# Peptides against a protein of PDB entry 3KDP: the designs that were tried, part 22

Target 1, 230 residues: chain A of PDB entry 3KDP
Amino acid sequence: PFLIFIIANIPLPLGTVTILCIDLGTDMVPAISLAYEQAESDIMKRQPRNPKTDKLVNEQLISMAYGQIGMIQALGGFFTYFVILAENGFLPIHLLGLRVNWDDRWINDVEDSYGQQWTYEQRKIVEFTCHTPFFVTIVVVQWADLVICKTRRNSVFQQGMKNKILIFGLFEETALAAFLSYCPGMGVALRMYPLKPTWWFCAFPYSLLIFVYDEVRKLIIRRRPGGWVE

## One batch from the design tools (peptide; made by RFdiffusion4, then SolubleMPNN)

Design b1_p10_3_s2 (from b1_p10_3, 7 letters changed)
Fold by OpenDDE base, seed 5:
Structure b1_p10_3_s2 (fold): chain B 230 residues (1-230), chain A 10 residues (1-10)
Amino acid sequence: as target 1 above (230 residues)
Amino acid sequence: EVLKKIAELS
């Protein structure tokens, strides 16, 4: 989000405080829950890694985390961001380069795509209105990300949802996201304005896409061991 | 709903 903010000079899609709420709030319990996941049924049929050559964090893991899943997550967030701004009169093309004037408190006549003028205060309300739905979108796609992380090779349907700590983590992160989104005073404390309940559903296609993508990947690995997808 | 929003943006 921050890289695109700089490169495209668009209004800030996700605040730094909101990012911290993801990293330290919603992701913490879910991430810890993976330590309690049961071993895959075929674990003893796999060769041990070579500790001298095989890194725990390798290019493949980085590609999966940042190059594939992370990109789908980012697309989901940005989709929500662009939809909200478009509903408020700012089409995606109009946002390119707009940041300089958007963030200037002395410019009170920034025009939208339809010629409507926006004061600094009005623009900041719209910006902060984007932050919360973007955050919620990330949480919703994280549901799928957490579930796919249960296994490396087996389908989630083969593994099942027996990890009670992981299930608790999914509810905890969702409850925390709802709290941060709707608790009175969060607009002042965290610059997170309330969102319409419908915005929770905007991320569902991306969450489903992550899940389907990973299940297909795992299916390919099971059918063609030693392939580049593994 | 998502498809309608995509159509609105296109």
Scores: peptide ipSAE 0.000, ipTM 0.318, DockQ to the pose 0.016
Fold by OpenDDE base, seed 2:
Structure b1_p10_3_s2 (fold): chain B 230 residues (1-230), chain A 10 residues (1-10)
Amino acid sequence: as target 1 above (230 residues)
Amino acid sequence: EVLKKIAELS
């Protein structure tokens, strides 16, 4: 998100405070829960990793985590961001290069896509209105991300949902997201303005896409061991 | 840098 903010010079899509809430709040318990996941059924049938040649974090893992799944997560967040700004009169094309004028407190006549002028305060309200839905979108796609991380090769349906700590983590991150989104004073304390409940559903297609994509990937790996996709 | 950004956004 921050790289696109710099490169495209768009209004800030996700605040620093909201990023910290993701990294330190919603992601901690889910990430720890993976340490308690049961081994895959075929783990003892696999050869041990060669510590000299086989990296624990290899190019394939980085590509999967950041290049594929992370990109889908970012797209989900940006989709929500662009929809909110479009509903407030700022079409996606109009946002390109707008950051300089958007962040200037002395410019009080920034025009939207329909010629309406926006004061600095009005623009900042809209910006902060985007932060909470973007955050919630990330949490919703992280449900799928966490579930797919349970296994390397086996389907989630083969592995099952036996890890009670992981289930607790899913509820915890959701409850925390709801708390941060709707608790009185969060707009002042964290610049997280409340969102309409309908915004929670904007991420669901992307969450489903992540899940389906990874299950298809795992299916290919099971059918063609040692292939490029592994 | 993170603290500076938090301060700017607060």
Scores: peptide ipSAE 0.007, ipTM 0.471, DockQ to the pose 0.022
Fold by OpenDDE base, seed 1:
Structure b1_p10_3_s2 (fold): chain B 230 residues (1-230), chain A 10 residues (1-10)
Amino acid sequence: as target 1 above (230 residues)
Amino acid sequence: EVLKKIAELS
């Protein structure tokens, strides 16, 4: 998100505080919950990793986490961001290069795509209105990410949802996201303005996409062991 | 108040 903010010179899509809320809030309990996941049914049929030669974090894992899933997550967040700004009169093409004028408190006549002028205060309300839905979008996509991380090769349907700590983690991150989104004073304290409940659903297609993508990937791995997808 | 502002801008 921050890279696109710099490269495209768009209004800030995700605030620093919201990033901290993800990294320190919503991601911690879910990530810890994976330590309590049951072993895959075929674990005794797999060769043990050689700790001297096999990296724990390999190129395949980086490609999967950052190159594939992370990109889908980013697309989901940016989709939400662009939809909100478009609904407020700022079409995506108009946002390119707008950051300089957007962030200037002395410019109170920034025009949207329809010629409406926006004060600095109005622009910041819209910007901070984007931060919370972007954050919530990430949390909703993280549901799928956490679930797919339960297994390396087996389907989630084969593994099941027996990890009660993981289920608790999903509930906790969702409850925390709701708290941060709707608790009075969060707009002032965290620059997280409350979002319409409909924005929670904006991420669902991307969450489903991640889930389906990973299940298909795992299916391919099971059918064609040693392929480039593994 | 924030919700009202959002509603006005949305």
Scores: peptide ipSAE 0.007, ipTM 0.408, DockQ to the pose 0.017
Fold by OpenDDE base, seed 3:
Structure b1_p10_3_s2 (fold): chain B 230 residues (1-230), chain A 10 residues (1-10)
Amino acid sequence: as target 1 above (230 residues)
Amino acid sequence: EVLKKIAELS
């Protein structure tokens, strides 16, 4: 989000503090829960990793985490961001380069895509209104991400949802996200204004996409072991 | 408190 903020000069999609709430808040318990996942049924058929040649973090993991899943997550967040701004009169194309004037407190007549003028305070309200839905979008997409991370090769339907700590993690991150989104004072403390409950559903297509994508990927791996998809 | 301080600096 911050990279696109700089490169495209758009209004800030997600605040730094909100990012910290993701990294240190919502993601910790889910990540730890993966250590308690049941071994895949075929694990004893796999050769042991060679500590000298095989990296724990390999190109496939980087490609999956950052190049594939991370990109879908980012797209989900930005989709939510653009929808909110569009509903408030700022079409995506109009946001390009707008940051300079957007962040200038002395400019109180920034026009939207429809010629409506926005004061600095009004612009900051809509900006901070974007932060919470973007955050929630990430959490909703993380549900799928966490579930797909249960296994490398087996389908989630083969593995099942037996990891109670993972289920607890999903509940915890959702509850924390709701707390951060709706607790009084979060607008001041975290620049997270309350969101309409309907915004929780904005990420669902992307969450489903991640899930389906990974299940298809795993299916291909199972059918063609040693392929480029693995 | 730490989060508040970070928010103030953001």
Scores: peptide ipSAE 0.009, ipTM 0.498, DockQ to the pose 0.027

Design b1_p10_3_s3 (from b1_p10_3, 6 letters changed)
Fold by OpenDDE base, seed 5:
Structure b1_p10_3_s3 (fold): chain B 230 residues (1-230), chain A 10 residues (1-10)
Amino acid sequence: as target 1 above (230 residues)
Amino acid sequence: RVEEIIKKLS
């Protein structure tokens, strides 16, 4: 999100404070919960890893985490961001290069795509209204990301949802997201303005996409062991 | 105007 903010010079889609809330708040308990996941049923049928040649963190893992899943996650957030701004008169193409004027508090006549002028205060309200839905979108997508991380090869349906710590993590991150979104004073403290409940659903297609994508990947691995997707 | 925006977005 921050890279796109710099490269495209768009209004800030996700604040630094919200990023910290993700990294330290919503992601910590879910990540720890994976340590309590049961071993896959086929683990003893796999060849042992060679500690000298096989890295724990390899190009395949990085590609999955950042190149594929991470990109789908970012797309979900940006989709929500662009929809909110478009509903308020700022079409995506109009946002390109707008950051400089958007962030200037002395410019109170920034025009939207329809010629309506926006004061600095009005623009910042819209911007901070985007931050919260972007954050919530990340959390909703993280539901699927966490669930797919339960296994490397077996389907989640084969593994089941027996990890109570993981289930707790899903509820915890959701409750925290709701708290940060709707608790009075969060607009002042964290620049997280409340969002309409309908915005929670904007991320669902992307969450489903991640889940389906990973299940298909795992299915391919099971049918074609030793393939490039493994 | 600001109040209208808040009402629409919140």
Scores: peptide ipSAE 0.020, ipTM 0.608, DockQ to the pose 0.016
Fold by OpenDDE base, seed 3:
Formats: C-alpha cells, sequence, structure tokens
Structure b1_p10_3_s3 (fold): chain B 230 residues (1-230), chain A 10 residues (1-10)
C-alpha cells in the first residue's frame, strides 16, 4: 500500500499505525499457530531435510507468502479503497497524482470527479475513512491465507481444522479487528474511523479466490508431482 | 515456473 501511495501519488490508503496493528496485532497469533499444525499425511514419504542445504523458509514459501498471496491481498485492499473513494466522488483515474494537492492543507478547493470541491478537512476524513475498511479487508483475506498455509500439498479438507490454536488465532485477529474498528476513540488514536458492517463483505470474494486458487494449486501438485506449479 | 515468473516480475 505504501509503495503504491508513493508511485501513483494517490491519497494514503493505509496509515502507518494501522500497518503496525496488522504486523503486531492481527498477524502474530495466527503465525505462531502454524507451529502447532499437524503434519501432513504424506510427510513420511518425504526425505529428511538436510539442515546444511535445505532452508526452513524455501523459495516456494517466500513466493506464496510475499508474492502471489501478498499481491492478491493488496488487490483486495486497494479494491476496497477505490470503492470507498469512488462512493465519495473520487474515481480511480482521478486519484492518480492527486496526493500533492490532497495533502496540502492550504488547498481547500480540490475537485472530485464530479466537480465538487473538497476542503482539506473533508479530504482527510475521507482518507481516514479508507484506512479501517482497508485494514478489515486485509484481515478477512488473511483468514484464507492462514487456512491455506496449514498445508503444502494436502487439501484443507483432507487436513481438517483440528488445530485449536489456529482457530483461536482466527477469532483473535477478527476480534482485534472489530475492536480497532469500532472502539470509541480509535478515530482519534489510530485514525481508524468506524465502518459500516457491509464493508466486511467487500473482501470475501478475494478471500474465496485465494482459497480456491490454493486448493486448485494443491490439487495440481497432487496429480502431477514435480510439475511446473511447484 | 510460477516462482520464476514472480522472480522476473519482482
Amino acid sequence: as target 1 above (230 residues)
Amino acid sequence: RVEEIIKKLS
């Protein structure tokens, strides 16, 4: 989000404090929970890891975590961001390069896509209105991300949801997201304004997409071991 | 192959 903010010169989609809440709040317990996941049924068919040559964090894991899944998460967040801004009169194309004028407190006549002028205060309200839904979108997408990370090869349906710590992590991150979104004072403290409950559903298609994508990927791996998908 | 594509695009 911050990279796109710089490159495209758009209004800030996600605040720094909100990012910290993701990294330190919503992600820690889920990440730790993966250490308690049961071994896959095929683990005994794999050769033992050579600790001198084989890294615990391999290129495949990095590619999944930071590459494909990370991009889909970002797309989900930005989709929510663009929808909110569009509902407030700023179409995506109009946001390109707008940051300079958007962040200038002395410009109080920034026009939206429909010719409506926005004061600095009004613009900042809209900007901060985007932060919470973006954050929530990330959390919702993280549900799918966490679930797919349970296994490398087996379907989640084969593995099951027996990891109680992982289940707890899903509830914890969701509860924290709700707390940060709706607790009084969070708008001032974290620049996270409360969102309509309907915004929680904006990420569901992306969460489903990630889940389906990974299940299909795993299916292909199971059917064609050593294929290019690995 | 997917990893190679991502590596190329990153």
Scores: peptide ipSAE 0.000, ipTM 0.272, DockQ to the pose 0.018
Fold by OpenDDE base, seed 1:
Structure b1_p10_3_s3 (fold): chain B 230 residues (1-230), chain A 10 residues (1-10)
Amino acid sequence: as target 1 above (230 residues)
Amino acid sequence: RVEEIIKKLS
């Protein structure tokens, strides 16, 4: 999100505080919970890893986590961002290159796509209105991401949901997201303005997409080892 | 192949 912000010169889609809340708040407990996950049923049937050739964190894992799944997460967040800005008169094409004027506190006549002028304060309210839904979108998508990370090869249906710490992590990140979104004063303290509850559901298609995508991927890997999907 | 697509999209 921050790279796209710089490259496309768009208004900031996700604030630094929200990024910190993701990295330190919503992701930490779920990530730790994976350490307590039950071993996959086939783990003892796999050959031992060669520590010289087989990296613990290989390119495939990085590609899956940061490339494929991360891209879907980012698309979900940006979708929410563009919808909110479009609802407020800023079409996606108009946002390109707008950052310089958007962030200038002395410019109070920035025009939207319909010729309406926006003060600096009004623009910042709209920007901060995007941060919370983007954050929540990431959290909802992370539900699916955490669940699919339970296994590398087996289906989640084969593994089951027996890890109570993982379940606790899902509740914790959701509760934290709700707290940050709806607690009075968060708009002033963290620049996270409250969102309509309906925005939580906007991320569900992306969460489902990740889940289905990973299950299909795992199915293909099980049926056709060494395929292009790896 | 998927990695190549991601590189183009990133």
Scores: peptide ipSAE 0.000, ipTM 0.292, DockQ to the pose 0.017
Fold by OpenDDE base, seed 2:
Structure b1_p10_3_s3 (fold): chain B 230 residues (1-230), chain A 10 residues (1-10)
Amino acid sequence: as target 1 above (230 residues)
Amino acid sequence: RVEEIIKKLS
């Protein structure tokens, strides 16, 4: 998100403090929970890892975790961001290069896509209102991300949801997201204005997409062991 | 307008 902010010179889609809340707040317990995941049912059927040649984290895993899944997460967040701004008169194409004027407190006549003028205060309210839904979108997408990380080969339906710590992590991150979104004072402290409950559903298609994508990937691995997808 | 924006988004 921050890279796109710099490259495209768009209004800030997600605050730095909010990013820290994701990395340190919502992701901590879920990440730790993966250490307690049960071994896959077929683990004893696999050859032992060669410590000289086989990495614990291979290039395919890195590509999936930080490339493909990360891109879907970012798309989910930006989708929510663009929808909110479009509903307020700022179409995506109009946001390109707008940051300089958007962030200038002395410019009180920034025009939207329809020629309506916006004061600095009005613009910042819209901007900060984007931060919360973006954050919530990431959390909802992380539900799917965490679940798919339970296994490398087996379907989640084969593995099951037996890790109670992981389940706790899902509730914890959701509760934290709700707290940060709706607790009084968060608008001042974190620049996160409250959001309507309907905005939580904006992430669901992307969460589903991640889940389906990974299940299909794992299905391919099971049918074609040793493929490039593994 | 500010109040309307907040009302619409919150």
Scores: peptide ipSAE 0.021, ipTM 0.664, DockQ to the pose 0.017

Design b1_p10_3_s4 (from b1_p10_3, 7 letters changed)
Fold by OpenDDE base, seed 3:
Structure b1_p10_3_s4 (fold): chain B 230 residues (1-230), chain A 10 residues (1-10)
Amino acid sequence: as target 1 above (230 residues)
Amino acid sequence: DVLEKIEKLS
């Protein structure tokens, strides 16, 4: 988010403090929960790894976790950001290069896509209104991400949701998201203004996309062991 | 102002 903020020169979609809350708050318990996941049903059928050549964290896992899934998460966040700004009169194309004028407190007549003028205060309100839904979108997408990370090969339907610690992790990150979104003072402390409950649903298509994508990937792996998608 | 407080806390 911050890189795109700099490169595209758009209004800041997600505050730095909020990013820290994601990295330190919402991700830690879910990550630990994966250590307690039950072994896949087929694990005993796999060949022992070669300790000289086989890494636990291989390029495929890195590519999936930080590449493919990360891109979908980012797309979800930015989608929410653009929807909110569009609902407030700023179409995505109009945001490109707007940051300089957006962040200038002395400019009180920044026009939106419809010719409405926005004061600095009004612009900052809408900017901070974007931070919370962006954060919540990440959390909602993380639900799917955490669930798919339970297994490498088995479907979630085959593996099931037996890991109570994982379920607790999902609850914890959701509770934290709700706290940060709705607790009084978060607008001042974290630049996170309260969001309408409907904004929680903006990420659902992306969560579903991640889930379906991974289930299809795993299905292909099961049908074609040793394939390039494994 | 609330915005000024936000800026100071940031």
Scores: peptide ipSAE 0.000, ipTM 0.349, DockQ to the pose 0.019
Fold by OpenDDE base, seed 4:
Structure b1_p10_3_s4 (fold): chain B 230 residues (1-230), chain A 10 residues (1-10)
Amino acid sequence: as target 1 above (230 residues)
Amino acid sequence: DVLEKIEKLS
Protein backbone atom coordinates (compact mmCIF):
# COMPACT_ATOMS: atom_id res chain seq x y z
CA PRO B 1 0.00 0.00 0.00
CA PHE B 2 2.71 2.45 0.90
CA LEU B 3 4.69 1.73 -2.25
CA ILE B 4 1.67 2.43 -4.41
CA PHE B 5 1.04 5.58 -2.43
CA ILE B 6 4.52 6.80 -3.30
CA ILE B 7 4.66 5.60 -6.90
CA ALA B 8 1.17 6.60 -7.97
CA ASN B 9 1.02 9.72 -5.78
CA ILE B 10 -2.47 8.84 -4.59
CA PRO B 11 -4.04 9.91 -1.31
CA LEU B 12 -2.80 7.82 1.60
CA PRO B 13 -4.92 4.69 1.84
CA LEU B 14 -3.70 3.68 5.31
CA GLY B 15 -2.27 5.57 8.23
CA THR B 16 0.90 4.53 9.99
CA VAL B 17 -0.95 3.30 13.04
CA THR B 18 -3.24 1.23 10.89
CA ILE B 19 -0.21 -0.28 9.20
CA LEU B 20 1.23 -1.11 12.59
CA CYS B 21 -2.04 -2.72 13.60
CA ILE B 22 -1.88 -4.84 10.47
CA ASP B 23 1.73 -5.82 10.95
CA LEU B 24 1.54 -6.54 14.65
CA GLY B 25 -2.08 -7.39 15.20
CA THR B 26 -3.37 -9.08 12.10
CA ASP B 27 -0.29 -10.46 10.36
CA MET B 28 1.82 -11.73 13.23
CA VAL B 29 -0.53 -14.28 14.73
CA PRO B 30 -1.55 -15.68 11.37
CA ALA B 31 2.10 -15.90 10.35
CA ILE B 32 2.88 -17.82 13.52
CA SER B 33 -0.12 -20.01 12.88
CA LEU B 34 1.21 -20.90 9.45
CA ALA B 35 4.50 -21.92 11.01
CA TYR B 36 2.64 -24.41 13.16
CA GLU B 37 0.31 -25.56 10.42
CA GLN B 38 0.39 -29.27 10.00
CA ALA B 39 1.87 -30.50 6.79
CA GLU B 40 -0.55 -31.76 4.22
CA SER B 41 -1.43 -35.38 4.71
CA ASP B 42 0.11 -36.23 1.37
CA ILE B 43 3.33 -34.37 2.14
CA MET B 44 3.73 -36.14 5.46
CA LYS B 45 3.39 -39.47 3.71
CA ARG B 46 6.13 -38.67 1.23
CA GLN B 47 9.71 -39.09 2.22
CA PRO B 48 11.78 -36.07 1.35
CA ARG B 49 13.28 -36.72 -2.04
CA ASN B 50 16.30 -34.60 -1.32
CA PRO B 51 16.66 -32.94 2.08
CA LYS B 52 18.78 -30.10 0.75
CA THR B 53 16.68 -29.25 -2.27
CA ASP B 54 13.41 -29.78 -0.47
CA LYS B 55 14.42 -27.32 2.24
CA LEU B 56 15.32 -24.77 -0.38
CA VAL B 57 12.08 -25.36 -2.20
CA ASN B 58 10.19 -25.00 1.03
CA GLU B 59 11.89 -21.72 1.85
CA GLN B 60 11.16 -20.45 -1.63
CA LEU B 61 7.56 -21.57 -1.37
CA ILE B 62 7.15 -19.85 1.99
CA SER B 63 8.72 -16.67 0.68
CA MET B 64 6.56 -16.78 -2.41
CA ALA B 65 3.44 -17.49 -0.39
CA TYR B 66 4.06 -14.57 1.93
CA GLY B 67 4.79 -12.31 -0.98
CA GLN B 68 1.66 -13.40 -2.80
CA ILE B 69 -0.50 -13.03 0.29
CA GLY B 70 0.76 -9.51 0.82
CA MET B 71 0.06 -8.58 -2.77
CA ILE B 72 -3.42 -10.07 -2.69
CA GLN B 73 -4.19 -8.24 0.53
CA ALA B 74 -2.98 -5.01 -0.96
CA LEU B 75 -5.14 -5.54 -4.02
CA GLY B 76 -8.18 -6.15 -1.87
CA GLY B 77 -7.49 -3.09 0.22
CA PHE B 78 -6.98 -0.92 -2.81
CA PHE B 79 -10.17 -2.22 -4.32
CA THR B 80 -12.09 -1.02 -1.29
CA TYR B 81 -10.15 2.23 -1.26
CA PHE B 82 -11.02 2.95 -4.88
CA VAL B 83 -14.66 2.03 -4.33
CA ILE B 84 -14.99 4.43 -1.41
CA LEU B 85 -13.27 7.24 -3.21
CA ALA B 86 -15.33 6.63 -6.33
CA GLU B 87 -18.51 6.81 -4.25
CA ASN B 88 -17.30 10.15 -2.98
CA GLY B 89 -16.68 11.47 -6.47
CA PHE B 90 -13.02 10.56 -6.97
CA LEU B 91 -12.60 8.08 -9.79
CA PRO B 92 -9.40 6.01 -9.75
CA ILE B 93 -7.88 7.77 -12.73
CA HIS B 94 -8.36 11.13 -11.06
CA LEU B 95 -6.47 10.00 -7.97
CA LEU B 96 -3.23 9.55 -9.90
CA GLY B 97 -0.94 12.40 -9.01
CA LEU B 98 -3.52 13.98 -6.72
CA ARG B 99 -1.56 13.44 -3.49
CA VAL B 100 0.34 16.70 -3.62
CA ASN B 101 -2.80 18.78 -3.87
CA TRP B 102 -4.70 16.44 -1.59
CA ASP B 103 -2.28 16.87 1.28
CA ASP B 104 -1.90 20.61 0.82
CA ARG B 105 -3.94 22.26 3.54
CA TRP B 106 -3.89 25.57 1.71
CA ILE B 107 -5.71 24.17 -1.30
CA ASN B 108 -9.40 24.10 -0.50
CA ASP B 109 -10.74 23.71 -4.00
CA VAL B 110 -9.49 20.31 -5.10
CA GLU B 111 -11.93 19.10 -7.68
CA ASP B 112 -13.27 15.60 -7.86
CA SER B 113 -14.04 13.77 -11.07
CA TYR B 114 -17.35 15.60 -11.35
CA GLY B 115 -16.07 19.11 -10.74
CA GLN B 116 -17.11 19.30 -7.10
CA GLN B 117 -14.64 21.21 -4.97
CA TRP B 118 -13.37 19.70 -1.76
CA THR B 119 -11.87 21.55 1.17
CA TYR B 120 -8.86 20.15 2.95
CA GLU B 121 -11.02 19.07 5.86
CA GLN B 122 -13.50 17.35 3.62
CA ARG B 123 -10.69 15.52 1.83
CA LYS B 124 -9.23 14.35 5.10
CA ILE B 125 -12.60 13.07 6.20
CA VAL B 126 -12.80 11.03 3.01
CA GLU B 127 -9.23 9.83 3.46
CA PHE B 128 -9.86 8.73 7.01
CA THR B 129 -13.10 7.15 5.89
CA CYS B 130 -10.95 4.90 3.71
CA HIS B 131 -8.64 3.75 6.50
CA THR B 132 -11.11 1.62 8.42
CA PRO B 133 -12.63 -0.13 5.42
CA PHE B 134 -9.18 -0.76 4.00
CA PHE B 135 -8.13 -2.38 7.25
CA VAL B 136 -11.31 -4.41 7.48
CA THR B 137 -10.87 -5.48 3.89
CA ILE B 138 -7.41 -6.76 4.69
CA VAL B 139 -8.84 -8.76 7.56
CA VAL B 140 -11.58 -10.22 5.41
CA VAL B 141 -9.12 -11.07 2.66
CA GLN B 142 -6.82 -12.60 5.26
CA TRP B 143 -9.58 -14.99 6.21
CA ALA B 144 -9.50 -16.41 2.74
CA ASP B 145 -5.75 -16.15 2.32
CA LEU B 146 -4.99 -17.91 5.56
CA VAL B 147 -7.42 -20.65 4.80
CA ILE B 148 -6.09 -21.25 1.30
CA CYS B 149 -2.47 -21.08 2.40
CA LYS B 150 -2.98 -23.91 4.84
CA THR B 151 -2.54 -26.28 1.96
CA ARG B 152 -0.64 -26.39 -1.27
CA ARG B 153 -2.53 -29.18 -2.92
CA ASN B 154 -5.40 -30.32 -0.74
CA SER B 155 -8.71 -28.57 -0.66
CA VAL B 156 -9.50 -26.59 2.44
CA PHE B 157 -12.39 -28.94 2.95
CA GLN B 158 -10.05 -31.92 2.89
CA GLN B 159 -7.39 -30.48 5.16
CA GLY B 160 -9.85 -28.93 7.57
CA MET B 161 -9.34 -26.36 10.29
CA LYS B 162 -6.92 -28.29 12.46
CA ASN B 163 -4.68 -25.45 13.54
CA LYS B 164 -6.06 -23.94 16.71
CA ILE B 165 -3.60 -21.08 16.47
CA LEU B 166 -4.96 -20.20 13.06
CA ILE B 167 -8.49 -20.18 14.39
CA PHE B 168 -7.38 -18.01 17.26
CA GLY B 169 -5.68 -15.67 14.82
CA LEU B 170 -8.85 -15.34 12.79
CA PHE B 171 -10.82 -14.41 15.87
CA GLU B 172 -8.16 -12.03 17.07
CA GLU B 173 -7.90 -10.13 13.82
CA THR B 174 -11.68 -9.98 13.52
CA ALA B 175 -12.01 -8.70 17.06
CA LEU B 176 -9.31 -6.14 16.43
CA ALA B 177 -11.02 -5.03 13.25
CA ALA B 178 -14.31 -4.66 15.09
CA PHE B 179 -12.64 -2.77 17.92
CA LEU B 180 -10.86 -0.35 15.63
CA SER B 181 -13.97 0.11 13.50
CA TYR B 182 -16.50 0.77 16.24
CA CYS B 183 -14.67 1.92 19.35
CA PRO B 184 -15.49 5.54 20.12
CA GLY B 185 -12.65 7.94 19.53
CA MET B 186 -10.85 5.88 16.89
CA GLY B 187 -11.60 8.53 14.30
CA VAL B 188 -9.61 11.03 16.30
CA ALA B 189 -7.03 8.74 17.84
CA LEU B 190 -6.21 6.48 14.91
CA ARG B 191 -7.72 8.36 11.99
CA MET B 192 -10.10 5.46 11.53
CA TYR B 193 -13.65 6.61 11.21
CA PRO B 194 -16.48 4.26 12.13
CA LEU B 195 -17.33 1.72 9.50
CA LYS B 196 -20.78 1.21 8.12
CA PRO B 197 -21.62 -2.46 8.43
CA THR B 198 -22.17 -2.65 4.69
CA TRP B 199 -18.48 -2.06 4.06
CA TRP B 200 -17.61 -5.37 5.66
CA PHE B 201 -19.16 -6.98 2.63
CA CYS B 202 -17.11 -4.99 0.14
CA ALA B 203 -14.23 -7.44 0.39
CA PHE B 204 -16.33 -10.59 0.38
CA PRO B 205 -16.63 -10.91 -3.38
CA TYR B 206 -12.89 -10.53 -3.64
CA SER B 207 -12.22 -13.06 -0.91
CA LEU B 208 -14.67 -15.44 -2.48
CA LEU B 209 -13.02 -15.03 -5.85
CA ILE B 210 -9.62 -15.83 -4.38
CA PHE B 211 -11.03 -18.80 -2.54
CA VAL B 212 -12.73 -20.16 -5.62
CA TYR B 213 -9.66 -19.56 -7.74
CA ASP B 214 -7.44 -21.38 -5.29
CA GLU B 215 -9.81 -24.29 -4.92
CA VAL B 216 -10.03 -24.62 -8.68
CA ARG B 217 -6.25 -24.43 -8.93
CA LYS B 218 -5.85 -27.11 -6.30
CA LEU B 219 -8.46 -29.23 -7.99
CA ILE B 220 -6.53 -29.00 -11.24
CA ILE B 221 -3.29 -29.88 -9.45
CA ARG B 222 -4.93 -32.94 -7.94
CA ARG B 223 -6.28 -34.03 -11.28
CA ARG B 224 -3.13 -33.21 -13.22
CA PRO B 225 -0.08 -33.60 -11.02
CA GLY B 226 2.89 -31.68 -12.38
CA GLY B 227 0.74 -29.39 -14.48
CA TRP B 228 1.55 -25.80 -15.35
CA VAL B 229 -0.74 -24.48 -12.60
CA GLU B 230 1.35 -26.03 -9.85
CA ASP A 1 -1.45 14.48 18.84
CA VAL A 2 1.33 11.92 19.13
CA LEU A 3 -0.13 9.92 16.29
CA GLU A 4 -0.39 12.99 14.14
CA LYS A 5 3.26 13.70 14.78
CA ILE A 6 4.17 10.15 13.83
CA GLU A 7 2.15 10.44 10.66
CA LYS A 8 3.91 13.65 9.76
CA LEU A 9 7.24 11.93 10.19
CA SER A 10 6.22 8.94 8.17
Scores: peptide ipSAE 0.000, ipTM 0.302, DockQ to the pose 0.021
Fold by OpenDDE base, seed 2:
Structure b1_p10_3_s4 (fold): chain B 230 residues (1-230), chain A 10 residues (1-10)
Amino acid sequence: as target 1 above (230 residues)
Amino acid sequence: DVLEKIEKLS
């Protein structure tokens, strides 16, 4: 998102403080939860691996999976961002190169895609209106990420939700998202304006995409043991 | 990691 912000010169999709809240607030408990995840039922049936040759985790798979999941998360956030801006009259194509004028407080006649002029204050309200949904989108997508990361080969449906710490992590990050989204003063403190409940659902297609992606990946692994997808 | 990836992608 930040690279796209720089490269495309679009209005800032997510504030630095919100980014920090995601990294420190929403990722810590889930990350800990994954460390305590139960071993896959299939792994328990395998002989001990050679610790010198067999890494506990395939670095290539982790890199690929996390890279791809991260891309889906970013796409989810940007989708939400573009939807909100489009709803307010700024089509995605119109946002390209708009940052310079958008961030200039002395320009009060920035036109949207429909020729409506926006004051600096109005633009900043719209920008900060994007921050909260973007954050929430990431949290909702992280639900899927955390659930799928508990297993490497087994389907989520086969492994089940046995890790209570993971469930706690999901609850905690959701509670944090709700707190940051609806607590009075968050608009001033974090530049996160209150979110309509409907925006929580904007992320669901991307959560589903992650689930589908991971289930397909795991299916391939099950059908082709020892493949590069492991 | 997610944010770093988002930062890398954005």
Scores: peptide ipSAE 0.009, ipTM 0.362, DockQ to the pose 0.029; fails the geometry check
Fold by OpenDDE base, seed 1:
Structure b1_p10_3_s4 (fold): chain B 230 residues (1-230), chain A 10 residues (1-10)
Amino acid sequence: as target 1 above (230 residues)
Amino acid sequence: DVLEKIEKLS
């Protein structure tokens, strides 16, 4: 998100507070859940594996999977951001290079894609309106990420939702997202304006994409053990 | 204002 923000010079899609809420609020419980699931799966699958080669393969797999999932997650957030700005009159192409004028409080006549002039305050309201949906998109995409990371080779349909910690993590993230989205004063305190319930569904295609991607990946791994997709 | 400064630095 930050790299695209710098390269494209677009208005800030995700505020610092929302980033902190993701890193400290939403990522911790999932990480703990995944650590527990790995420990449990490793206990169940203790065939005499060479711990050095299995760690290296696992680290490469995890790095590749998290890299790809992180890209899809970022794309989901940006998609939500662009949709919200487009609904407010700012088409994606018009946002390119707009940051300098967007962030200038002395410019109160920034035009949208339809020639409507936006004051600095109005622009900041729209910007902060994007922060909450971006955050929620991350949470919804993380649901799929947590579910898929539960298994390395088995389908989610084969493993099921047995990890209570994972389920708790999903509820905690969702509760935090709901709290930040709908609690009075969050707009002032965290620059997160209330989210329309419809925006929760904007992330679902990306969650489904991650889920399908991982199921296909796992299917390929099962059919071609030792392939580059592992 | 402080949050704006932090966001500009982010």
Scores: peptide ipSAE 0.000, ipTM 0.281, DockQ to the pose 0.020; fails the geometry check

